# Ledger of designs, part 69: peptides against a protein of PDB entry 5H65

Target 1, 294 residues: chain A of PDB entry 5H65
Amino acid sequence: QYLERTPLCAILKQKAPQQYRIRAKLRSYKPRRLFQSVKLHCPKCHLLQEVPHEGDLDIIFQDGATKTPDVKLQNTSLYDSKIWTTKNQKGRKVAVHFVKNNGILPLSNECLLLIEGGTLSEICKLSNKFNSVIPVRSGHEDLELLDLSAPFLIQGTIHHYGCKQCSSLRSIQNLNSLVDKTSWIPSSVAEALGIVPLQYVFVMTFTLDDGTGVLEAYLMDSDKFFQIPASEVLMDDDLQKSVDMIMDMFCPPGIKIDAYPWLECFIKSYNVTNGTDNQICYQIFDTTVAEDVI

## One batch from the design tools (peptide; aimed at target 1 L48)

Design b2_p24_6_s3 (made by RFdiffusion4, then SolubleMPNN; from b2_p24_6, 13 letters changed)
Fold by OpenDDE base, seed 1:
Structure b2_p24_6_s3 (fold): chain B 294 residues (1-294), chain A 24 residues (1-24)
Amino acid sequence: as target 1 above (294 residues)
Amino acid sequence: SSALEQLLKQLQELHERWLREEAE
């Protein structure tokens, strides 16, 4: 879609909704701390959620670890089960279920683990050794997902979350419907288990200035704007540094705005009612930050 | 849609929160 470049002063005078191409300088942005900008977004109900912190997960898994795995649910056609009793004073029982592919245990790099009673630390260790990990609990007749407040799937350092509002959880045996039990595609796993996956998104507010006017525009983007996945940035220091470098490039500290590089982007206007007040807001869309600064 | 409207409101709320946090 081609749009002529429109000065901000003209945009500020126009009614919403409209789409614009602009060339402006990033005067400032919020939040300044990257971790505050990363959120979870449901594509169906559009609820924005905070990414759970380690402490939040600790609580969930701690509670799960107090439950004893049901012996009746071990060793099915879908998975082989092993159970351990911790040697600590608590004596927790941890069950790990190794999902089989056509009745055969796959290699670790292709194997999905279902874990009962594991701590966050234990789960993380397993996720680094095996393809994927799903925290589960013993249900009445089958294993079930532990809690949607925790990841439904952990692959390496990536935590996949589901929407509590939109998901209708199904038992773990529904993984049988998956033809490919080696790749463990998150969307496929989610579908099998009745989960609506949440999307990691960057959420920021940009103050844009082109010399004719100033406006604020929201950024909500998963991987296009920075060409960095929001799903990976929290667990990768190098990616975090890259985002910071990009932001510093467009909004360098201690330098006058006249020396700032120009940012080319698309914005759309929309109407928002706040009580009795009607206001026009702006959102950045379909924009990728170029590697080179113009 | 109502869901989209809610999203837009959430964005505004986040912005306001960030402004408050910066002021602190």
Scores: peptide ipSAE 0.270, ipTM 0.806, DockQ to the pose 0.747
OpenDDE base, seeds 2, 3, 4, 5: peptide ipSAE 0.248, 0.229, 0.174, 0.269; ipTM 0.788, 0.762, 0.694, 0.803; seeds 2, 5 fail the geometry check

Design b2_p24_6_s4 (made by RFdiffusion4, then SolubleMPNN; from b2_p24_6, 12 letters changed)
Fold by OpenDDE base, seed 3:
Structure b2_p24_6_s4 (fold): chain B 294 residues (1-294), chain A 24 residues (1-24)
Amino acid sequence: as target 1 above (294 residues)
Amino acid sequence: SSAQEQLLKQLLELDEKWRKEEEE
C-alpha cells in the first residue's frame, strides 16, 4: 500500500505495469472546457460515452410523445394513473403513473412518477415537484423504460443513465420487488429493471512536470479527485466554478510554471497498443487534489 | 488488466481528438 515518491525521470525509464507515487506540477491539461471532460462510464464493459445533450433528450422524448398511452396498462396495483390531453399539439396524450407503496400513495418527496408521453420540459417540471421520475412507454403487456439513451431515472437535477450494451431491461412491474418504495435508490431501481447503471466520470489528460521529466497521465474519476461528484457538476454552477477554481489553482494562467503548486498523486503505468504503436500510458488513481505549501 | 488497457485505448482516442480540437 505504501509507495515511496519516485521522480518522473526514473519512471520514464521503467517498464509497465507499475504503480508510483509522484510529486509534480500540472504544466497543462485537456480538455480545457469542463463539459467536455464529463463522460459516462460503464463499470462492466468499460465503454466511455458522451453525456446526452438537451437536444438529444428533446428528440427522444418528442418521439415518445407521438405514441398514445395504452389504457389497459393504467391503474395497476403498483401505480395510479392520470391522463391529460394537451390543448395544443394535436391533443397529445400524457400519462403520469404514481407508484404506490403497499397500495398507498406516498408523499410527493417520496413518490416515484412514471411519465409516458411527456416532453423534456414537462418531465423537468414534474421532477422539480416530485423526487423521482422514470420516463416510460407502453409495452405489449406492461409499461417499459422509454429508452436507455435517455435517463432511466431523474432525481431532482440528476440524470441516471444505463448501459445499452450490458443492460437486459425488465418491465416496470419488476419494481414490485423493491421492499422500500419511498427512497428509490438509483442502484436498486437499476437492479430491479435489469439496468447496468453508468457512472459519471471526469476524463482529462494531465501533463505533469517535476523538473526531472515530463509525462502525460490520464484522469478518470467520479468524485475522489475534486471531491466533487461528476454526476452533479453539469447541473450545478457552483460546483462548476469550484472545479474551475481548482484547475486554475494548479495551472494558473499567465504565470510561469516555476510558481505552480506541487501536485501529489498516484499513477499507474500500462502497456497499450495503439494501432502499430506500442506505448506506455499512465493513469492517475486514488488521488485527491492537494497543494503543497510553496 | 485487459479491460483497463482497453479503457486506456479509448482515452488515447479522446486525447487525440482533443489535440486536434485545440489546434483548430
Scores: peptide ipSAE 0.286, ipTM 0.829, DockQ to the pose 0.780
OpenDDE base, seeds 1, 2, 4, 5: peptide ipSAE 0.275, 0.281, 0.282, 0.279; ipTM 0.825, 0.827, 0.828, 0.825

Design b2_p24_7 (made by RFdiffusion4)
Pose (drawn by RFdiffusion4):
Structure b2_p24_7 (pose): chain A 289 residues (1-273, 279-294), chain P 24 residues (1-24)
Amino acid sequence: QYLERTPLCAILKQKAPQQYRIRAKLRSYKPRRLFQSVKLHCPKCHLLQEVPHEGDLDIIFQDGATKTPDVKLQNTSLYDSKIWTTKNQKGRKVAVHFVKNNGILPLSNECLLLIEGGTLSEICKLSNKFNSVIPVRSGHEDLELLDLSAPFLIQGTIHHYGCKQCSSLRSIQNLNSLVDKTSWIPSSVAEALGIVPLQYVFVMTFTLDDGTGVLEAYLMDSDKFFQIPASEVLMDDDLQKSVDMIMDMFCPPGIKIDAYPWLECFIKSYNVTQICYQIFDTTVAEDVI
Amino acid sequence: SKVLTPSPSFHSNTEDERALASYS
């Protein structure tokens, strides 16, 4: 009834901060390599970070495999422990600690594992069969998180990371403070270990063109615009294909802008200290499948 | 079946907007 659209030339003449409903074509976008759009964002210090690569994580987990699990930290009231020996793996020993709920191990889909000396591949397989996995190491007096460079919790396809700057790391026995040992809410796990969780976000720069003007608008969101979770996409091939197809739909490589579909969206202007623009309250996924 | 808590949706503010602009 009152759906009207503001041309880009009109927006460029106005001061910030304001909000606009627009319709424009996606002339171009960055990043060209779409995997680089997935960033980690700390809600506390507002710092943006790269997600660690497989090679980075392999280094951490292999380095963890050189250390021997300490027998003194095995079989507590919090967890049962089991050590596996290996062959042809530089004498590696793997410790898996099964976390109990009131002195009783829960079902595998509610059971959290703590693991010393495991590989990324093994941790991922364990995450499928169990509720979740925390990579750990034998500290002086208690089990401790392996490294904040690695995920503090792997749950399903989501690798949860914490902020190195904002976190004050606590040892594993502090998991006793969790209300139960079956729900394993990632934010609750992070609070018990003194970790400030990072948030996954899609970060992209869109060049919008409606024929009246041209404008650069940022995309920064976790799950609204694509209806694809940024927290799952790096570990899910289907979600990656969906992002590829949506961006190929709005901005196909090689063909002309005349043939592109229109992008209906809101944008907000703001002062940085020059005026920048950002997409908000917008989803392409409601009308596109 | 395994039940998991979803990740929260992102909400932008002034600090975020400035951090994003600086990043880019």

Design b2_p24_7_s1 (made by RFdiffusion4, then SolubleMPNN; from b2_p24_7, 13 letters changed)
Fold by OpenDDE base, seed 5:
Structure b2_p24_7_s1 (fold): chain B 294 residues (1-294), chain A 24 residues (1-24)
Amino acid sequence: as target 1 above (294 residues)
Amino acid sequence: KRVLAKPPSFVSDEESLKALAEYV
């Protein structure tokens, strides 16, 4: 879409909603810490929530480990089961269920594991050796997802989360509905289990200044602005460094704003009503950091 | 490395679980 450049001073006087092309400097941004800017977003209810920390997951899995796997739920047509008993952890029982494809155990790179009573460390190790891992518990009649506060699916270093508000969980045997039991596409797994997947997003506020005016613009983006997936950045030091470098380029510490580079981007205005107060807000959209700047 | 999705022949103890987690 072609838009002429509009100075910020003119934008600040106009009614919403409108779309603008601007050229401005990034005076400042918040939050400053990357881990604070990565959140989970529900595409249905639009709730933003924090990505669970390792400590949060440890608690969930510790609680799950206090439960005993039900022997009656082992070794079904869907999966083969193996049980371990710990020696030094009060006899904790861990069940691993290997999901079969048409009654045959696949190769590890195609195999989904269901795990009961596993620690975060054990689950992470397994996810590096097998295609995918789902933390589960023994329900009354079937295995069930352990907790939506934890990942419903772990693939390598990627943790897939579901929305507690929008999901209507179904039991593990619903994985039988999947024709392909080798690729384990997260969306397909979610659909089978009644889960609404959450999306990783960068959430930031940019303070933009073009010398005529200053405005704050909201950034909510999954992978377009930085050309880096929000879903991977927390688990990859190189990606984190890349984001930091980009932000330091646009807003270098210890340097005067006069020396900052110009940022060209699109922003849209929208109305927000809080009681009797109507406020105009701004959001960055359809903008990607250019490679020649990086 | 590709392996069959079967646990090795271990006793059902903590060391066996650790071995499974690192099994290749």
Scores: peptide ipSAE 0.032, ipTM 0.602, DockQ to the pose 0.026
OpenDDE base, seeds 1, 2, 3, 4: peptide ipSAE 0.030, 0.019, 0.028, 0.026; ipTM 0.579, 0.493, 0.538, 0.536

Design b2_p24_7_s2 (made by RFdiffusion4, then SolubleMPNN; from b2_p24_7, 11 letters changed)
Fold by OpenDDE base, seed 4:
Structure b2_p24_7_s2 (fold): chain B 294 residues (1-294), chain A 24 residues (1-24)
Amino acid sequence: as target 1 above (294 residues)
Amino acid sequence: MKVRTPPPSYVLNEEDLKALAEYV
């Protein structure tokens, strides 16, 4: 917890792994665009992947909306079903399944919706009125998750994604294993459906300079560094502005580094082996931007 | 950047959405 401040020039000479407290200026960072810095990380296979683009989601949900809900899968012990037929969309059918708690329909704020044939806009509107939404499709014997390329769970503006590589999907009826069908904890839903949930992370490379040396440090953080959840930032303009303001504060464009503020942070060194090449890399950890600086 | 909504042609009407919201 307590580490003495070490100059970068000293750190650059030391073997890994070690932990350091540093005080440095943010000379530069990559990527520059916020949307490029937000990734999905699998805690199991450790793969980093892009957050699906809005256009990708539109395609997935549009494709799903072309499918006809199976009448045989409606109104089970788990959920009550309602179907809408759109007037101006070639008779597109949308099935909404309201998940029951012990056979009783819960209040909207506690209710999970399973949506078959919904558009992104419709799903988003419903997710603001109900506790959660799962995009689904009709399988052979049960409802199934629509696509792991889309969110498996939407809660308000938060889109929860699963790892395609690590997940072994189970049918929707596996939600019966949840004792409490009102809270809809994402991890519990994921477990029931055989999904390994992905974690939103900020992924950036910071070039740090303390006047004694320069090093690159990797930032992979979900919510601690900016005190802003990576899971929410892409859906909230104010949060986006906040992150941009923070980065502009630490690394203002068009200004000399001498005028940059000092950043106090923790970094850890680690060894990376790429074939025959051994490299020492650095990662920022346990660091939060001070509120008084924001 | 927020995800964009599709055009109204791909959306349930407000009456349908209201009906859904009032169902439970």
Scores: peptide ipSAE 0.044, ipTM 0.605, DockQ to the pose 0.016
OpenDDE base, seeds 1, 2, 3, 5: peptide ipSAE 0.043, 0.026, 0.035, 0.025; ipTM 0.606, 0.618, 0.657, 0.588; seeds 1, 5 fail the geometry check

Design b2_p24_7_s3 (made by RFdiffusion4, then SolubleMPNN; from b2_p24_7, 9 letters changed)
Fold by OpenDDE base, seed 2:
Formats: C-alpha cells, structure tokens, sequence
Structure b2_p24_7_s3 (fold): chain B 294 residues (1-294), chain A 24 residues (1-24)
C-alpha cells in the first residue's frame, strides 16, 4: 500500500468511497465476546448467520436418526455400505457409506464417510478417524445431504456449512465428478453437491481514536487480520486465547486510552443508504496483526 | 463460551464404532 497517513478528522469530512491509511488507538470494540464475533458469511448473497450451537446440531441429527436408511441405496459404485442396529437405543439403524476411489476403498485418513442416522457424538468421533464425514439421508433415488442447517462436511474439528439461500443441492452421486476421491477439498465437494460454501468470518466493530477524531470501522475478516482462521478458532482453546490476548493488547481493560498502543491499519469508506438516510461507513481492510503480537 | 466437540465418552455403540474404524 502506498497511502499516506490521514488523520481521522480529515477522513470524517470526505466523501465516500475512499481508502485511507490511519494510525489510531482502539478505544473499544464490539462484540466483546469472541464467540459472538465469529459468524458465517455467504460470499454470494452476503448474508451473515450464526454458527450453529451444539444443541442445534443435536436436534438436527436426532431428527435424522429417526429415519431408517433405505436398503436400496446401499452399495453403489461410489460407496460401500455398512449398517448397524443399535442395541441400547430402540434399534436405531445407522448406515455408514465408505466412498471409494476408483472402486477401491481408500485408507481411513483419505476416506470420506457418508453417515445416515448418526448422532452428533458419533459423527464427531468418526471425523477423528476418517478424512471427512458428510451427514446424509435417504432420498428417493439417491442419498442426499441431510440438512444445510448442519455441516455438509466435517473434517476433524472443522465444520463446513453451506448457504441455504444460494445452494441448489444435488444428490450424493454427483461426487462421482471428483476425479480424486482422497483429498476431499471442501470447495470441490461443495461444487459437486451444488453448495455455496459459507465462510467463517470475524465480525467486529472497532471504535478508532487518533486524538483528532473518532470513527467506527467494521471488521469482516476470515484469516488475515488475526492470522488465525475464523474456521478453527471456536474449536481450539489455544487459538481463542491468542485472539483474546491480541484484543487485550489493543484495548487493555482497566487502563486509560492514553496507554493504549498505536495501531496502523487501512480503512475504506463506503456509502450506506437506510431509507432516506445516507451515511458513510468504514471498513478495515488489508490489515494484519504483527506476528510478534501473536 | 467455547465450542467443543462432543466427548468420545458420550458416544454410544462403542463396539460398533470400533468395528467401523477397522472396516477400512
């Protein structure tokens, strides 16, 4: 970036859109809780939504588990199927479909599982042993994704979600279009299944103060600002601590703003129309926390 | 609040899951 520093007082007088380099202190930020700042964002329709809670997922998978797997959909050229009948859960049937690569079952660390009738706990356990897990249900002619309100793909502790508004779901057999059935790249899986993948983003509002003026700047960032993926932070205590530490460094609690560090960042202005009201808003962009802060 | 994956101890059908893990 080749922008000169501009004081906030000057920025506040200018029309949008423009880009600025600023040096300011973080007076405050919202939301204060990390879990409240992590959202799912659709790159197509730009809808923001909450990351589902464990309880929400439990309900979805419990409902799915009430449905009996269709025997007619087992053992295709794409996958081999195994069914279990639970002994202690009123005979719940769980079907697991092991996706084959060129007709051969891959190693567990390369294998995609399609699970039908599994609980959240079972799915999570399996995701630790296999490369990927997709929750599915029996459709009329093929297996189908269970529900876009749940992850369409689970890899380890990472849950991949799709946009309900923008996705046009296709049946599981469309995974045949993937030449390499061992790597299971989320974007490729999404494309095959007609899913518009949602992006994990940090969403925060920063109140910036450089002594000449105060403005609010919006932060929407997936992995650049903190150098921590928003997609991983909620499931990793160490990453959560790191983000908290960074924010505490920028905006230390219990002390006056005079002692806050000076931060350099880029902001862009843009126009927003709310009815008859036209206002200028600001967004942080192309800004990364220094590595020595992490 | 911190998000967690369910503990494996809460998983039912342990024997089935073991068998599943050995399937491939």
Amino acid sequence: as target 1 above (294 residues)
Amino acid sequence: MRVRTPSPSFVSNEEDLKALAEYV
Scores: peptide ipSAE 0.027, ipTM 0.539, DockQ to the pose 0.016
OpenDDE base, seeds 1, 3, 4, 5: peptide ipSAE 0.024, 0.027, 0.025, 0.026; ipTM 0.528, 0.558, 0.539, 0.549

Design b2_p24_7_s4 (made by RFdiffusion4, then SolubleMPNN; from b2_p24_7, 9 letters changed)
Fold by OpenDDE base, seed 3:
Structure b2_p24_7_s4 (fold): chain B 294 residues (1-294), chain A 24 residues (1-24)
Amino acid sequence: as target 1 above (294 residues)
Amino acid sequence: SRVLTPSPSFVSDEESLRSLAAYV
């Protein structure tokens, strides 16, 4: 697409909605901490929410671990079950269900585990070994997803979340609809279980200044702006360093704005009404960090 | 120097934009 460059002073005088190409410096940005900029976004209802913290997950899984696995739901055509009893005072029971492919147990790296009664630590250990793990609980007639406040699927260090508002959960036996029970594609798992997957997104506010004017533009992007997946950045130190480096390049600490690099990007304006108040907002779109910065 | 360049990536709909504005 082609747009002529427009100075910020001209943009600030125009009605929304419109699209612009601009050349400006990043005076400042918020939030300053990377982990605060990573959110979960629903593509259907468009709600934004925080990524659950480890402590939040601990509570959910601890609560789940207080429930005893239902014996009648073990060892179906879909999965083979094994139960461990902890040696602590409570004698907690942990059930692991190994999902079979056409009645055959696949290799460990291809096997989906359904875990019932596991702690976060145990789930993470299993995920590292078997890759794919779903936290579950015993329902009335079948195993069910434990809680949409926790990941519906954990693959390695990646936590996949679903939207509570838009999802209509189905029981675990619906995984039978998947022809291939070895790859465990998150979208396929979500579809089978009636889950609307949430998307990891970077959410930031950029204060842009081109010398003629100043405006705030929002960034909401999953993997295109930084060329780094928001879904992976929280669990990868190198990716975090890369993002931090990029932001330091845009807005160097301890340096005056006169020395800041010029940024060329697309922004679009839109109207927001809050009660009787009308405001024009701006969003960055179709923009990528230059390769020489990464 | 220029460190950002326009590149096709993503265009949010108006509903998404309003939700973002309300959140941020």
Scores: peptide ipSAE 0.024, ipTM 0.486, DockQ to the pose 0.203
OpenDDE base, seeds 1, 2, 4, 5: peptide ipSAE 0.023, 0.027, 0.032, 0.023; ipTM 0.486, 0.507, 0.555, 0.523; seeds 2, 4 fail the geometry check

Design b2_p24_8 (made by RFdiffusion4; failed a check: the pose's geometry)
Pose (drawn by RFdiffusion4):
Structure b2_p24_8 (pose): chain A 289 residues (1-273, 279-294), chain P 24 residues (1-24)
Amino acid sequence: QYLERTPLCAILKQKAPQQYRIRAKLRSYKPRRLFQSVKLHCPKCHLLQEVPHEGDLDIIFQDGATKTPDVKLQNTSLYDSKIWTTKNQKGRKVAVHFVKNNGILPLSNECLLLIEGGTLSEICKLSNKFNSVIPVRSGHEDLELLDLSAPFLIQGTIHHYGCKQCSSLRSIQNLNSLVDKTSWIPSSVAEALGIVPLQYVFVMTFTLDDGTGVLEAYLMDSDKFFQIPASEVLMDDDLQKSVDMIMDMFCPPGIKIDAYPWLECFIKSYNVTQICYQIFDTTVAEDVI
Amino acid sequence: SLPKEPVPEWLTEEEKEHLKASVL
């Protein structure tokens, strides 16, 4: 009834901060390599960070495999422990600690594992069969998180990361403070270990064109715009293909802008200290499947 | 799947500050 759209030339003449409903074509976008759009964002210090690569994580887990699990830290009231020996793996030993709920191991889909000396591949397989996995190492007096450079929790396809600057790391026994040992809410796990969780976000720069003007608008969100969770997309081939197809739909390579579909959205203007623009309250996924 | 190795970053320090200003 009262749906009206503001041309871009009118927006460029106005001061910030304001909000606009617009309709424009996506002339171009960055990043050209879409995997680079997935960033980690700390809600406490507002820093943006890259997600560690497989090679980065492999280095951490292989380095963890050189250390011997400490027998003194095995079989507590918090967890049962099991050590596996290996062959042709530089004498590697893998420790898996099964976390108990009130002195009893829960079902595998509710059971959290702590693992010393495991590979990324093994941890991912364990994450399918069990509730979740925390990479750990033998500290002086207790098990401790392997490294904040690696995920503090792998749950399903989500690798949860913490902020190195904002976190004050606590040892594993502090998991006793969790209300139960079956739900394993990632924020609750992070609080018990003194970790400030990072948030996954899609970060992209859109160049919008409606024929009256041109404008650069940022995309920064976790799951609203594509209806694809940023936290799951780097570990899910189907979700990656969906992002590829949506961006190919709005901005196909090689063909002209005349043939592109229109993008209906809101944008907010704001002062940085020049005026910048950002998409908000917008989803392409509700009308596109 | 995760990327195998790092590549040059596309997002500048200035753009990061822009986004930070929006959040704040």

Design b2_p24_8_s1 (made by RFdiffusion4, then SolubleMPNN; from b2_p24_8 with S1M P8E H18A K20R S22F V23L; failed a check: the pose's geometry)
Amino acid sequence: MLPKEPVEEWLTEEEKEALRAFLL

Design b2_p24_8_s2 (made by RFdiffusion4, then SolubleMPNN; from b2_p24_8, 10 letters changed)
Fold by OpenDDE base, seed 1:
Structure b2_p24_8_s2 (fold): chain B 294 residues (1-294), chain A 24 residues (1-24)
Amino acid sequence: as target 1 above (294 residues)
Amino acid sequence: MLPKEPVESWLTEEEEKALQAFLE
């Protein structure tokens, strides 16, 4: 895809939709706090959601922990079950189901755990020791996913979420459809369980200035723009610092805009109808800034 | 780390609509 560079003053005069290559300075951006930029996006219904905070997850898992695991659903051909009874908390029972591969228990780094009745803290501890964790509950005839408001899959520090609107949940036995029960690819797990996985995205607004005009453009990107996955940035301080450094490079505080570096990017214009008003908006696409920084 | 507190929304309703319009 080849496009000639177009000055912002010319772009601002043209009708949408169109694609442009621009060279501009980043005058300002929103949000200034990185954690506010990370959101969950459904690729099917396009809803944007906030990433659940620890407090929300605590409530969900605490509620789940009030339920007693059904003994009839333990130790199936799919998984071996272990039950723990807490010394406190009124003898809360926690069930961990170890998913087997063709009747054989995999190594810990390849094993999927189904956790029933665990707290957030307990689940996180287990996810750090084992390959994958799915919070579940006892259904009528089978184990089921606990709640789509919580992660359907946790791998290390990565929380995978599903869309409540688009998902049609299936029972845990549908994991049998997976031939490889060691890698536990999130998309495969989601498909087996009828989940439409949400995507982590950076959502930002850039104010761009090339000296001929000023233009506001949106950024919605998962991992291309910064070459940093939005899915990992919230859990990694070093990645957060990297993003901050990139933004500070293009928009350094306390310095005049004349000294700012030039940013080359692609933008798309599009029409947005708001009542009786028609507005032209702009979105950045197919742009990587990390290549210029590294 | 995950936010321990609710994340304050920075997007206006109009901005959210604009973002969704592009995706649709």
Scores: peptide ipSAE 0.337, ipTM 0.847, DockQ to the pose 0.797
OpenDDE base, seeds 2, 3, 4, 5: peptide ipSAE 0.332, 0.332, 0.032, 0.332; ipTM 0.846, 0.848, 0.456, 0.849

Design b2_p24_8_s3 (made by RFdiffusion4, then SolubleMPNN; from b2_p24_8, 7 letters changed)
Fold by OpenDDE base, seed 5:
Structure b2_p24_8_s3 (fold): chain B 294 residues (1-294), chain A 24 residues (1-24)
Amino acid sequence: as target 1 above (294 residues)
Amino acid sequence: MLPKEPVPSWLTEEEEEALRAFLL
């Protein structure tokens, strides 16, 4: 996609849609807090959702933990079940179902656990130990995904979410359709269970200034712009630091814009109807930031 | 780490619509 550099002043006068290559300084950006910039995006319905925080998950898993696992659903051809009873006053039942690969239990690091009745803390502990965990509940005839408001799959520290609107959940036995029951690829798990997986995305607004004009452009990107996956950044302090460093480099606090580095990027203009008003918006695309000052 | 507390949304409805419009 070869494009000549176009000054912002010229872009601002043109009709949409068009693609541009620009060289501009990042005057400012929103949000400043990284945690606010990371969202979940549905590739089908395009809804944006906030990433659930620990408090949200606590509630969901606490609710799930109030329900007793159905004994009839334990120990199937797909999984072996183990039940624990907590020592607290309530004697809460927790079921862990170990998914088998062709009737054989895989290695612990390759084993998918289905957890029924676990708290967030317990689930996190298990996910760290066994890598792959699905929170489930006892359905009428089979285990089912607990709640799409919670992760449908937890792998280590990565929470995989599904779209409530676009998903049509299927029972856990549909995991039988997966040939590979060791790697537990999130997309494959999602497909088997009728889940439309949500994508982690950075969502930001950049105010760009090249000295000829000022333009606001959106950034919605999963892993290209920063070369850092949005799916991992919330759980990795080093990645968070890296993103912060990049943003501080382009938009250093306490420094005049004249000293800011130049950012080269591609932007698309497009028409947006806002009520009765038509406006032109801009979005960054196909751009990877470089540390080089141009 | 995941936030323990809710993180306020920063996007307006208009901004969300603008973002969706790009993808449609």
Scores: peptide ipSAE 0.458, ipTM 0.905, DockQ to the pose 0.843
OpenDDE base, seeds 1, 2, 3, 4: peptide ipSAE 0.452, 0.455, 0.453, 0.067; ipTM 0.902, 0.903, 0.903, 0.568; seed 4 fails the geometry check

Design b2_p24_8_s4 (made by RFdiffusion4, then SolubleMPNN; from b2_p24_8 with S1M H18A K20R S22F V23L; failed a check: the pose's geometry)
Amino acid sequence: MLPKEPVPEWLTEEEKEALRAFLL

